# Designs tried in a protein design run: peptides against a protein of PDB entry 4QMF. Part 164

Target 1, 175 residues: chain A of PDB entry 4QMF
Amino acid sequence: ESSFMTLFPKYRESYLKTIWNDVTRALDKHNIACVLDLVEGSMTVKTTRKTYDPAIILKARDLIKLLARSVPFPQAVKILQDDMACDVIKIGNFVTNKERFVKRRQRLVGPNGNTLKALELLTKCYILVQGNTVSAMGPFKGLKEVRRVVEDCMKNIHPIYHIKELMIKRELAKR

## One batch from the design tools (peptide; made by RFdiffusion4, then SolubleMPNN)

Design b2_p29_5_s1 (from b2_p29_5, 12 letters changed)
Fold by OpenDDE base, seed 2:
Structure b2_p29_5_s1 (fold): chain B 175 residues (1-175), chain A 29 residues (1-29)
Amino acid sequence: as target 1 above (175 residues)
Amino acid sequence: SKLYEEFLKALEAEDFEKALELLIEIEKL
């Protein structure tokens, strides 16, 4: 039997407590056990002898990873679907200067979240910028694009240039 | 499309806010 554990920050505790019954119910459908440890600040998922699909544990692993990074449950739980993948992109180590980091991270979001919205639309992904990570959910192709845009943004390449590229590709595909 | 052309024009002018607004409109079509 397989198990995976992830730690979550303290500020996430109250929310996780609120939705944990829903997490349990969702995983029960796949005979995956789960544990919320409030003392350690961890979530654990485990296969059971009743788990039919052994691969589902990897999706359960991803579920708790996403939840730990502030993805809301109604979105995170979609990872259990066969057609859904995810990526958690660490962005905290690209820049040592805090102000520069914040500025570049803000570029990913953009005014009124429009940059992020544009990127989501073009990649067909859900994207959440939180702290030192960007969480994305969607098709593998889209996730690859998101990672490139996010990392390049932290390397001081404005997302709009990648958005342009993606838009051009989309226009070409319509022809 | 005309909107796409305006989008590219906005990008060329580095008017990112306008470009993003136009992009959103394009995606609605």
Scores: peptide ipSAE 0.068, ipTM 0.665, DockQ to the pose 0.081
Fold by OpenDDE base, seed 1:
Structure b2_p29_5_s1 (fold): chain B 175 residues (1-175), chain A 29 residues (1-29)
Amino acid sequence: as target 1 above (175 residues)
Amino acid sequence: SKLYEEFLKALEAEDFEKALELLIEIEKL
C-alpha cells in the first residue's frame, strides 16, 4: 500500500492536535488512514485495502503538506475535491539578504493583505504566505499565474504589474 | 488603504474599467 509522510514545525503541533480528529474523519470517507506522530513531528497518510480510488492518496499527501505549511484545515481539506489543485512555492532562495527578502515578501501581501486578496480574486486561488513558502489552492491555470507573480515578486517585479495584466486579460475574455 | 478597498470592490463587482482606473491611481502613489 502507498504511504506518504510530511514533517511539520514544532509551532504547528498544538493546532494539528486540535484538528486531527477532523483530518481523520475527512480521510476516512476515502478509506485513507492517517497518523499524527508528535514525537517525530510528522503526519502520515496511507492507502488501505478498502481504498476505492488509489489516486486519492496523492490528494491526501497534498493535504498534510498544506497543513504543515500553516494552511487552516477548513481550507486545506478542500484539496480532496476533484476540481482543486495546490502548489507550495519556495521563496526563501531568491534573496540572500534577510531585509530585502522581508520587504519583497511584504509587497506580495500588501497593505492589510489587499494585494494578495486582489491576486486571489483574479486567479480564483487561495493564497497563504508563510515563512519561506507560499501555499496556493485553486485551478491549475490560476496556480500557474500565482507562481509567476510570486516568483517575480521575489525577483523585484512588483505584483501590481502582474495584477494589471491579469485584469486586462480577464476583461478581454468576457468580451 | 481606501484606494485598495475600492479597487477590490470594483474587482469583485467585475467593474474592470473602474478597477483599472483605481489601480493606475495606486501605482502613482
Scores: peptide ipSAE 0.048, ipTM 0.631, DockQ to the pose 0.761
Fold by OpenDDE base, seed 4:
Structure b2_p29_5_s1 (fold): chain B 175 residues (1-175), chain A 29 residues (1-29)
Amino acid sequence: as target 1 above (175 residues)
Amino acid sequence: SKLYEEFLKALEAEDFEKALELLIEIEKL
């Protein structure tokens, strides 16, 4: 049997409490047990003797990981679908200067969220920028593209250049 | 398309805001 645990920040506690029954119900369908530990500030998922699909525990792991990083439950729970993958990209270690970090992180979002929206459309992914991580959900190909854009952005390559590249690739694929 | 051409022109001019607006519009078509 397998078990996975993730810590969550204090500011996430209230929300997690409100949706935990929904988490439990979603995982119960797959015979995955889960525990919300408010003292430690952790979520745990574990297989049971009734768990049929051994791979579902990995998706459950990803679910709590996404929830810990502020992905809302209605979106995060989609990870349990067979065709859905995710990636949690750590961005906090690319830049030591806090102000520079904030500026580069903001570039991922862009004015009125347009940069992020463009990236989501082109990669067919859901993308959430939160704190020191970027959470993405979607097809593997799209996730690979998202990671490239995100990491390059933190390396001071503006997302617009990748958007241009992705747009060109899309146009070429239509021919 | 005309919108795509305008998008590329905006990128060339480094008018990223305009480029992004145009891109979103293109995706809605």
Scores: peptide ipSAE 0.067, ipTM 0.661, DockQ to the pose 0.082
Fold by OpenDDE base, seed 3:
Structure b2_p29_5_s1 (fold): chain B 175 residues (1-175), chain A 29 residues (1-29)
Amino acid sequence: as target 1 above (175 residues)
Amino acid sequence: SKLYEEFLKALEAEDFEKALELLIEIEKL
């Protein structure tokens, strides 16, 4: 039997309570048990004797990880699909200066969220920038691209340069 | 395409807002 636990911040408690029945239902389809501990502030997923696919527990792990990082349930639950992967990129330790961190994180989002939207389109990923993490969901190739752009952004390389490269590659692939 | 050319021009001019707007439009096509 395998189990995974993820802590969640207090500000997520109310939301998680509201969607937990949906989480339970989604995981029940795969015979994965789950527990929401409001005292500890944790989510736990566990295999059961009826769990058929041994790999599904890893997806369940990812589900609660995504939920802890503010990904909404309708999006996060897609991680249970076979063709869906995710990545949670920690960005909080690249820059010690808070103002610089905020500025670089804002570059990732861009005006009216256009930078993020462009990156999502080019990588075929869902991307959520929240606090000290960037959560991404999509194909493995896209996720690798997202991580590179995100980390480089925190290293003061503007996302637009990567976007240019991705766009060029896309155009070339159409030829 | 014309939009792609405009995107590159905007990028070269470091008009990132315009470049991104154009890119979004291109990607939706």
Scores: peptide ipSAE 0.072, ipTM 0.673, DockQ to the pose 0.082

Design b2_p29_5_s2 (from b2_p29_5, 11 letters changed)
Fold by OpenDDE base, seed 3:
Structure b2_p29_5_s2 (fold): chain B 175 residues (1-175), chain A 29 residues (1-29)
Amino acid sequence: as target 1 above (175 residues)
Amino acid sequence: SELAERFLKALEEEKFEEALELMEKLEEL
């Protein structure tokens, strides 16, 4: 597969228009073509005859996926780096009650975002909680940890439990 | 809070034992 498309919500349109030249420039370095379709509300990335790295198209796919989920371009574009992976975790289907959903999502963020910041530090990931998704970028191991914490949080396991566990694990790893 | 900031700083500095202690204090508040 040499082409990938993702839809984006209407509220992202203005921002995406603003940064699309930067997206194009970043992908041009890898000879990946891209298209912003404002009518459909989609982004597309495609290999070209000059694309030499077969793996870069997958990273380009991830780039537009991240952008669609409100990750800002300066962060999202880092996905093109070899050592960077990402995950988009859907959280909207764990609970049906809206108030419960909001409360559990807020637990993930914590007061002043401190819970989320702690999780970012411990996992060495970037984490964005937006709407019904959590977008994460970082090392694969860290991403696995993030997904576990996020999903468990939506299952009513407070993130503080996992944060404690992660700290203990990191401390033990020093010994 | 100041305690929260110290906690995050400990994490940034990979002082996990200290961070654990600080977290316990935060939980008590």
Scores: peptide ipSAE 0.540, ipTM 0.908, DockQ to the pose 0.669
Fold by OpenDDE base, seed 5:
Structure b2_p29_5_s2 (fold): chain B 175 residues (1-175), chain A 29 residues (1-29)
Amino acid sequence: as target 1 above (175 residues)
Amino acid sequence: SELAERFLKALEEEKFEEALELMEKLEEL
């Protein structure tokens, strides 16, 4: 039987305790077992003898991964839907200088979050910037675009240029 | 703020030409 475990930061503990019954109920529908270990600070999902679709365990793995990276449960649980994919983009390793890292991460969000919102709309994705990761959920094509923009931002290419490119491409595709 | 709101609205309505114009204006600020 397949099993996956994800560690979570201490600051997520209180929230995870609050929503864990909802996690359990959502996974029970698929006969996936789950465990919240507060001592270790981990979440575990595993198949059971009653699990019908073996592929659902991978979605369960993604669920706990998203929850560990501060995605709210009402959004994260959508990963269990067939038409939903996700990506967790590690951004902390592109820049060694902490100040440069913070500045580039802030460019991705933009003033009042407008840059991020524009990217979400253009890619039809949900995007959350938290700590050293960017979590995204949506169609596979959109996720690929998000990853490109996010990684390039950390490589000192301003997101606005990619947003312009995406807008032009979308307009041309409508013709 | 109003310009930014108009920009986002244009994107939501898939009015990309208008959104591009608004984006250029935002960059000038």
Scores: peptide ipSAE 0.073, ipTM 0.673, DockQ to the pose 0.684
Fold by OpenDDE base, seed 1:
Structure b2_p29_5_s2 (fold): chain B 175 residues (1-175), chain A 29 residues (1-29)
Amino acid sequence: as target 1 above (175 residues)
Amino acid sequence: SELAERFLKALEEEKFEEALELMEKLEEL
């Protein structure tokens, strides 16, 4: 039997408690067991003797990883679909200055989140910027594009330049 | 904000030429 565990920050505890029954129900459909440990601050997923698809445990691993990084359950649970992949991008170590970090992170989101929405649309991904990480869900190609834009943004390359590039590529692909 | 919203709408409607023009205006701000 396979098992995976992830730690979650204290500020996620309340939310995880509220949705854990839904997590359990979703994983039960695949005969994957799960445990929420509030003392340790961890989530665990496990295969059972009744697990039909052995690969589903990897998706369950990704599910708890996404939940730990503040992705809401209705979105995170989509990772269990075959056509859905995810990535968690660490952004906290690109700059040492806190003010510079905040400014660059804000550029990724943009006014009213419109920069992020544009990036989501162009990459066909869901993207959540939270704390020191960016969580993304979508097709593999889109995820690669998201990671590039996110990391470059933290390296002081404004997302708008990548958005322009993605728009041009999309336009050319439709001709 | 309005300019950004128009930009996003243009992208959603696949009006890429318009989106590019709007993006250039956003860069100037």
Scores: peptide ipSAE 0.048, ipTM 0.626, DockQ to the pose 0.809
Fold by OpenDDE base, seed 2:
Structure b2_p29_5_s2 (fold): chain B 175 residues (1-175), chain A 29 residues (1-29)
Amino acid sequence: as target 1 above (175 residues)
Amino acid sequence: SELAERFLKALEEEKFEEALELMEKLEEL
């Protein structure tokens, strides 16, 4: 049997309490046990002797990781699907200057979220920018692209450059 | 922005050449 634990920030507590029954039900389908510890501020997932798919625990691990990083449950729970992967990209250490960090992070989102939406469409990923992390869900190829764009953005390469590149690549792939 | 919406729509419809053209227009504004 395997178990994984993830800490969550205090500001997520109320939301996690609200959706935890849904988390439990979703994981019960796979005979994965879960615990929400409000004192410690942690989520735990565990295999049981009834767990028939040993690999599902890794997806459960990813589920609680995503939830801890503010991904809403209806989206996060999709990680339990076979065709869905995720990545949590740490962006907080690329820049020491707070203002520069904020500016670069904002570039990922863009005006009215349009830059992020474009990136989501091009990579076929879900992307959430929150705090010092970017959470992404989707196919592995798309996730690789997202990580590149996100990290490069924090390195002062504007996402528009990669968006253009991705559009060209997608056009070529249609042929 | 109408132009931005058209751009995203082009992406949704996988009209990437059109999307590129729209991107150029967006950059000119």
Scores: peptide ipSAE 0.538, ipTM 0.907, DockQ to the pose 0.637

Design b2_p29_5_s3 (from b2_p29_5, 13 letters changed)
Fold by OpenDDE base, seed 4:
Structure b2_p29_5_s3 (fold): chain B 175 residues (1-175), chain A 29 residues (1-29)
Amino acid sequence: as target 1 above (175 residues)
Amino acid sequence: SSLAEKFLEALEKEDFKTALELLEELEKL
């Protein structure tokens, strides 16, 4: 049997309690067991004797990882689909200065979230910027692009540069 | 802004030529 555990921050507890029955139901369809430990502040997923697909436990692992990083359940649960991949990008260590970190993180989001929305459209990914992580879900190629833009943004390369580049590449690909 | 909305709309339609033009205008603001 395989098992994976993920810790979650205290501020996430209330939400996780609210949706945990939905998590359980979603995983039950795949015969994956799950446990929410409010004392430790952890989520655990594990295979059972009835688990048929050995790969689904990895998706379950990713599900709880996404949930721990504030991805809403209706979006996070899509990771259980065969065609969906995810990435959780740690951004907290690129900049030591808090104000600079906040500024660069905000730059990734942009005014009214438009920068992020543009990136989502171009990469065909879902992207959530929360705390010290960026969570992304989508096709593998798109996820690679997201990671590049996110990391470069934290390295003081404005996302607009990459957005323009992606647009040009997409336009050229039509020819 | 309306311009930003038009930009996103162009992206949704995969009209990257128009989107690029709109982005250039947005950068001037």
Scores: peptide ipSAE 0.495, ipTM 0.901, DockQ to the pose 0.667
Fold by OpenDDE base, seed 3:
Structure b2_p29_5_s3 (fold): chain B 175 residues (1-175), chain A 29 residues (1-29)
Amino acid sequence: as target 1 above (175 residues)
Amino acid sequence: SSLAEKFLEALEKEDFKTALELLEELEKL
């Protein structure tokens, strides 16, 4: 039987405790077992004898990964849907200067989160910027675009450039 | 801002021509 475990930061503990029954119910529908270990600070998902879809365990793995990175449960649980993919993009190591990191991360979010919202709309993805990671959920093509924009942003390419590019491409595709 | 809201609305409607115009205005702010 297959098992996957992920660690979560301490600040996430209270929330995870709150929603864990919902996680359990969602995974029970697929006969996936799950464990929240508050001492270790980990989440585990496991196949059971009754698990009939071998692919669902990978989605369960992704679920706990997303939850560990502050994705809210109502959004994260959508990963269990067949056509939903996700990506967790590590952004913390692109720059060593903390101030530069913060500035570039803020560019990705933009004023009132508008830059991020624009990216979400253009890529048809959900995107969450939290700490040293960006979590994204959506179609594979959209996720690839998100990763490109996010990484380029951390490499000092302003997201507006990509937003314009995406808009032009989308407009052209209508022709 | 109202301009930003209009921009997002245009994107939601997939009116990328209008959205692009609005974005250009937003960049000037």
Scores: peptide ipSAE 0.508, ipTM 0.905, DockQ to the pose 0.695
Fold by OpenDDE base, seed 5:
Structure b2_p29_5_s3 (fold): chain B 175 residues (1-175), chain A 29 residues (1-29)
Amino acid sequence: as target 1 above (175 residues)
Amino acid sequence: SSLAEKFLEALEKEDFKTALELLEELEKL
């Protein structure tokens, strides 16, 4: 059997408890077993003897990974679709200074979340900034663009530069 | 802001020419 486990922070416990029946139901359709361990603070997904698609376990792994990083279930469960990919971008190791980290992370979000929304629209991705990670879901091409913008932002390249670039690229693609 | 909303609306409509113009205006503020 194949099995994957992901730890989740304590503040996610209440939410995960409330949606776990929905997680179970979604995975049951694929004959993937799952366990929520509240003592350890972990989620586990496992193949069963009835699991038909061997690749679905990897998507199940991604599902619990996304849930652990505060992606809400209605969005996270979309990872089980064949046309949906995800990326969890670690941003906490680009800057040692905490204040600088916070400032750069805030630039990615922008005023009223407008910068992030613009990036989502341009890349056709869902993007969630949480703690030391950015979770993204969408087409592979869009995910690559998101990672570039996110990492560059943490390297002190303002997202506005990439937003302009993406708009220009999209406009040129119409020609 | 109204300008920011218009910018996002332009992006939603994939009117990147207008979106770029609006973004330039936003940057001047």
Scores: peptide ipSAE 0.485, ipTM 0.899, DockQ to the pose 0.679
Fold by OpenDDE base, seed 1:
Structure b2_p29_5_s3 (fold): chain B 175 residues (1-175), chain A 29 residues (1-29)
Amino acid sequence: as target 1 above (175 residues)
Amino acid sequence: SSLAEKFLEALEKEDFKTALELLEELEKL
C-alpha cells in the first residue's frame, strides 16, 4: 500500500475545497483514496485493496503536486492520462535580487502572455508560471524543452532565442 | 497586437516559416 502527501499554501485552500469532490470522483475511478486536510494544509492520495493499476498512484501524486502549485483542476486532472507527464520547475533560486527575478519571470510570460503561449504551442505543453515555480504538463520531449527555456530565462537568456530555435527545428522536421 | 495574434495563429497552423518572419517583425517594434 502506497501513500503520498503534498502540502499546499493557505491561499490555495478555498479553491481546493471547491474542487475536492471532483478530485475524489476522478481518483475513485482508479480506486485511489484521497484526503484533504485543511488543518495541516495537505492533500494525500493512497492506494486501496481495489487499486489494480500500480502506476496510477504516481500519477495521483503528481495530480496533488500540480494542484498545490495552482494548476486548475480541469488541466491538472489530465495527468491521469497515460500519455501525459508533468514537471514542476523551481525558479526562485537562480537570482537573489527580487527585481531581477521578477523581470526575468516576466520575460518568460511576455506581453499578454504571448511568449508563454508561443512556448506552449511549440512544445505542445501546458505551462503555468506561479510564484517561484513553473508547472508544465505534456509529452516528455516537450517538457525537456520547457525546462531548458525556463531555466535559461532565469539565467538571463531571453526566451525569444529559444522560440526561434524551436521554430527552426520544427520546420526542418517537416521536410 | 495584430502581429502577435498572427504569429500565434501561424504557430497553431504549424506554419513555422511564416511565424519566424512575423517574429522578426515583432522584434523590430
Scores: peptide ipSAE 0.550, ipTM 0.917, DockQ to the pose 0.670

Design b2_p29_5_s4 (from b2_p29_5, 14 letters changed)
Fold by OpenDDE base, seed 1:
Structure b2_p29_5_s4 (fold): chain B 175 residues (1-175), chain A 29 residues (1-29)
Amino acid sequence: as target 1 above (175 residues)
Amino acid sequence: SELYEKFLKALEEEKFEEALKLLEEIEKL
């Protein structure tokens, strides 16, 4: 039997308590057990004797990882679908200057979130920028592009250049 | 396509709202 645990920050506790019954129900469909430990501040998922697909535990692991990084449950639970993958990109260590970090993170989001939305549309991914991480969900190819854009943004390459490149590639593929 | 060209121009001019609107139209095709 396999088990995975992830820690979550204190500010996430209230929300996780609210949705934990929904998490339990979603995982029960796959015969995966789960535990929310409020003392330790952790979430755990476990296979059971009735777990049919052994690979689903990895999906469950990803689910709690996403929830720990502020992805809302209605979106995070989609990770249990076969065609859905995810990535959690750490962005806090690319720059030491806090102000520079904030500026670059803001560039990723863009005015009214439009830059991020454009990236989501082009990559067919869901993307959430929160704190020192970016969480993404979607196809593997899309996730690879998201990571590239996010990391390059933290390296002072404006996302608009990548968005343009992605658009050009998409146009060429339709010819 | 013409929509793609307009989108690219909007991006080059950093007109993000216009670019997003055009991109959404492209996605509907």
Scores: peptide ipSAE 0.116, ipTM 0.713, DockQ to the pose 0.075
Fold by OpenDDE base, seed 3:
Structure b2_p29_5_s4 (fold): chain B 175 residues (1-175), chain A 29 residues (1-29)
Amino acid sequence: as target 1 above (175 residues)
Amino acid sequence: SELYEKFLKALEEEKFEEALKLLEEIEKL
């Protein structure tokens, strides 16, 4: 039997408490057990004797990882679907200057979140920018593109450049 | 596609709202 644990920040505690019954129910369908430890500030998922799909535990691991990084449950739970993958991109280590970090992170989001939305549409991914991480969910190809754009943004390459390139690629693919 | 060209132009001009609308239209094709 396999188990995975992830820590979550204190500010997520209240939310996680409110949705944990939903997490439990979703994982019960796959015979995956889960534990929310409020003292340690951790979530644990584990296989049981009744777990049929051995790969589902990895998706459960990803679920709690996403939840720890502020992805809302209705979105995060989609990771349990066969066609859904995810990535948690650490962005806090690219720039030491806080002001510069905030500026570059804001570029990724853009006015009214439209830059991020454009990236989501072009990559067919869900993307959440929160704190020092970017969480993404979608097809593997799209996730690779998201990671590239996100990391390059932190390296001072404006996302609009990549969005344009992605658009051009899509146009060419339709020909 | 004319829609793609308009989208690219909107992006270049940083008219993100317009670009988003155009992109959504493209996605419906």
Scores: peptide ipSAE 0.138, ipTM 0.724, DockQ to the pose 0.075
Fold by OpenDDE base, seed 2:
Parts: sequence; structure tokens; C-alpha cells
Structure b2_p29_5_s4 (fold): chain B 175 residues (1-175), chain A 29 residues (1-29)
Amino acid sequence: as target 1 above (175 residues)
Amino acid sequence: SELYEKFLKALEEEKFEEALKLLEEIEKL
């Protein structure tokens, strides 16, 4: 038997309470138990004796991780699909200056979220920028690209350069 | 592809709205 726990920030509590029945129902299909602890501020997922897929617990772990980082349930629950992977990228430690951090994070999002949307399209990933983390969901190859772009952005490389690179690569691949 | 070229140009000029429209067209191909 395996168990995983993640903490969530207080501001996420209200939302998690509203969707927890849906989480439970989704995990029940895989015979994974789950617990929302409002006192501790944690989510836990556990295998049961009825769990027949040993790998699903890892996906359940990822599910609660994503939920803790503000990914909406309808998107986060897709992690339970076999072809879906995720990554939570910590971006808070690349720069010490808060203003610089905010500026670089904003570059990743871009005007009206257009930069991020372009990156999502190019990588075939879902991407959410929240606080000190970027959560991404999609194919492994796409996730690798997202992490590169995100980290480089925090290192003062504008995402537009990577977007261009990705477009060129896609064009070449279609030849 | 001509569409890719237009997209890249739009991105280079930071015309993201135009770039996204072009990219969406590309994705439909």
C-alpha cells in the first residue's frame, strides 16, 4: 500500500471543499482513497486492497499536487488519463528581486495571456502560472519544452525566442 | 509554409494577437 500527501495554501481551501466530492468520485473509479484534512490543510491519496493498477497512485499523487497549485479540477483530473503527464515548475528562486521576478513572470504570461497561449499551442500543453510555480499538463515532450521555456524566462530569456524556435522545429518536422 | 513565416514575423514584431490567429490556422492544417 502507498500513500501520498500534499499541503495546500489556505486560500485554496474553499475551492477544494467544493470539488472534493468530485475528486473522491474520480479516484473511486480506480479504488484510490482520498482524504481532505482542513485542519492540517492537506490532501492525501492512498491505495486500497482493491487497487488493481499500481501506477494509478502516482497519478493520484499528481492530481492532488496540481489541485494544491490552483489547477482547476476539470483540468487536473485529466492527469488520471494514461497519456497525460504533468510538471510543477518552481520559479520563485531564480531571482531575489521581487520586482524582477514579477516582470519575468509577466513575460511568460504576456499581454492578455497571449504568450502563454502560444506556448500552450506549440507544446500541446495546459499551462497555469500561479504564484511561485508553473503547472503544466500534456505530453512528455511538450512538458520538457515548457520547463525549458519557463526556466529560461526566469533567467531573462524572453519566451518569444523559444516560441520561434518551437515554430521552426514544427515546420521542419512537417517536411 | 507561408503561414509559418507570417506567424514568425508576427511574433518577431510582438504582434501576439495576429500571431495567435495565424498559429490557430496552422494548427488546423
Scores: peptide ipSAE 0.146, ipTM 0.716, DockQ to the pose 0.075
Fold by OpenDDE base, seed 5:
Structure b2_p29_5_s4 (fold): chain B 175 residues (1-175), chain A 29 residues (1-29)
Amino acid sequence: as target 1 above (175 residues)
Amino acid sequence: SELYEKFLKALEEEKFEEALKLLEEIEKL
């Protein structure tokens, strides 16, 4: 038997309560059990005697991890698909100055979210910036690129330069 | 802002040469 637990912040409680029946139904298809503990503020997933694919528990772990970091259920549930991967990038430890952190995080998003949208298009990933983490979902190659851009942004390298590089590489690959 | 919108549209349409030129203009701002 395998089990994984993830804590979630209090502000997510209302949303998680709303979608938990959908989570349960999605995991039941794979015979994975799940529990929402409102007292502790945790989500738990575990294999059962009827679990056929033991690897699915890792995807279930990723599902609750994504949900804890504010990824909406319709997007997060896609992690259960075989061709979908995810990454949760911690960005809160690159700088100690709060104002500098906020500025660099905002650069990643850009005006009207346009910088983030460009990165999503080029990497074919879904990307959500929330608090001290960036959650991404997509192909492994794209996720690697996202992590590089996100971490470099927190190291004061503007995302626009990496976006330009990705565009050039894509253009050259089409020729 | 308008340049950025044009840039994103070019990317969505996979017009990379146009998108790259627009990006270069944005970098100069």
Scores: peptide ipSAE 0.172, ipTM 0.761, DockQ to the pose 0.682

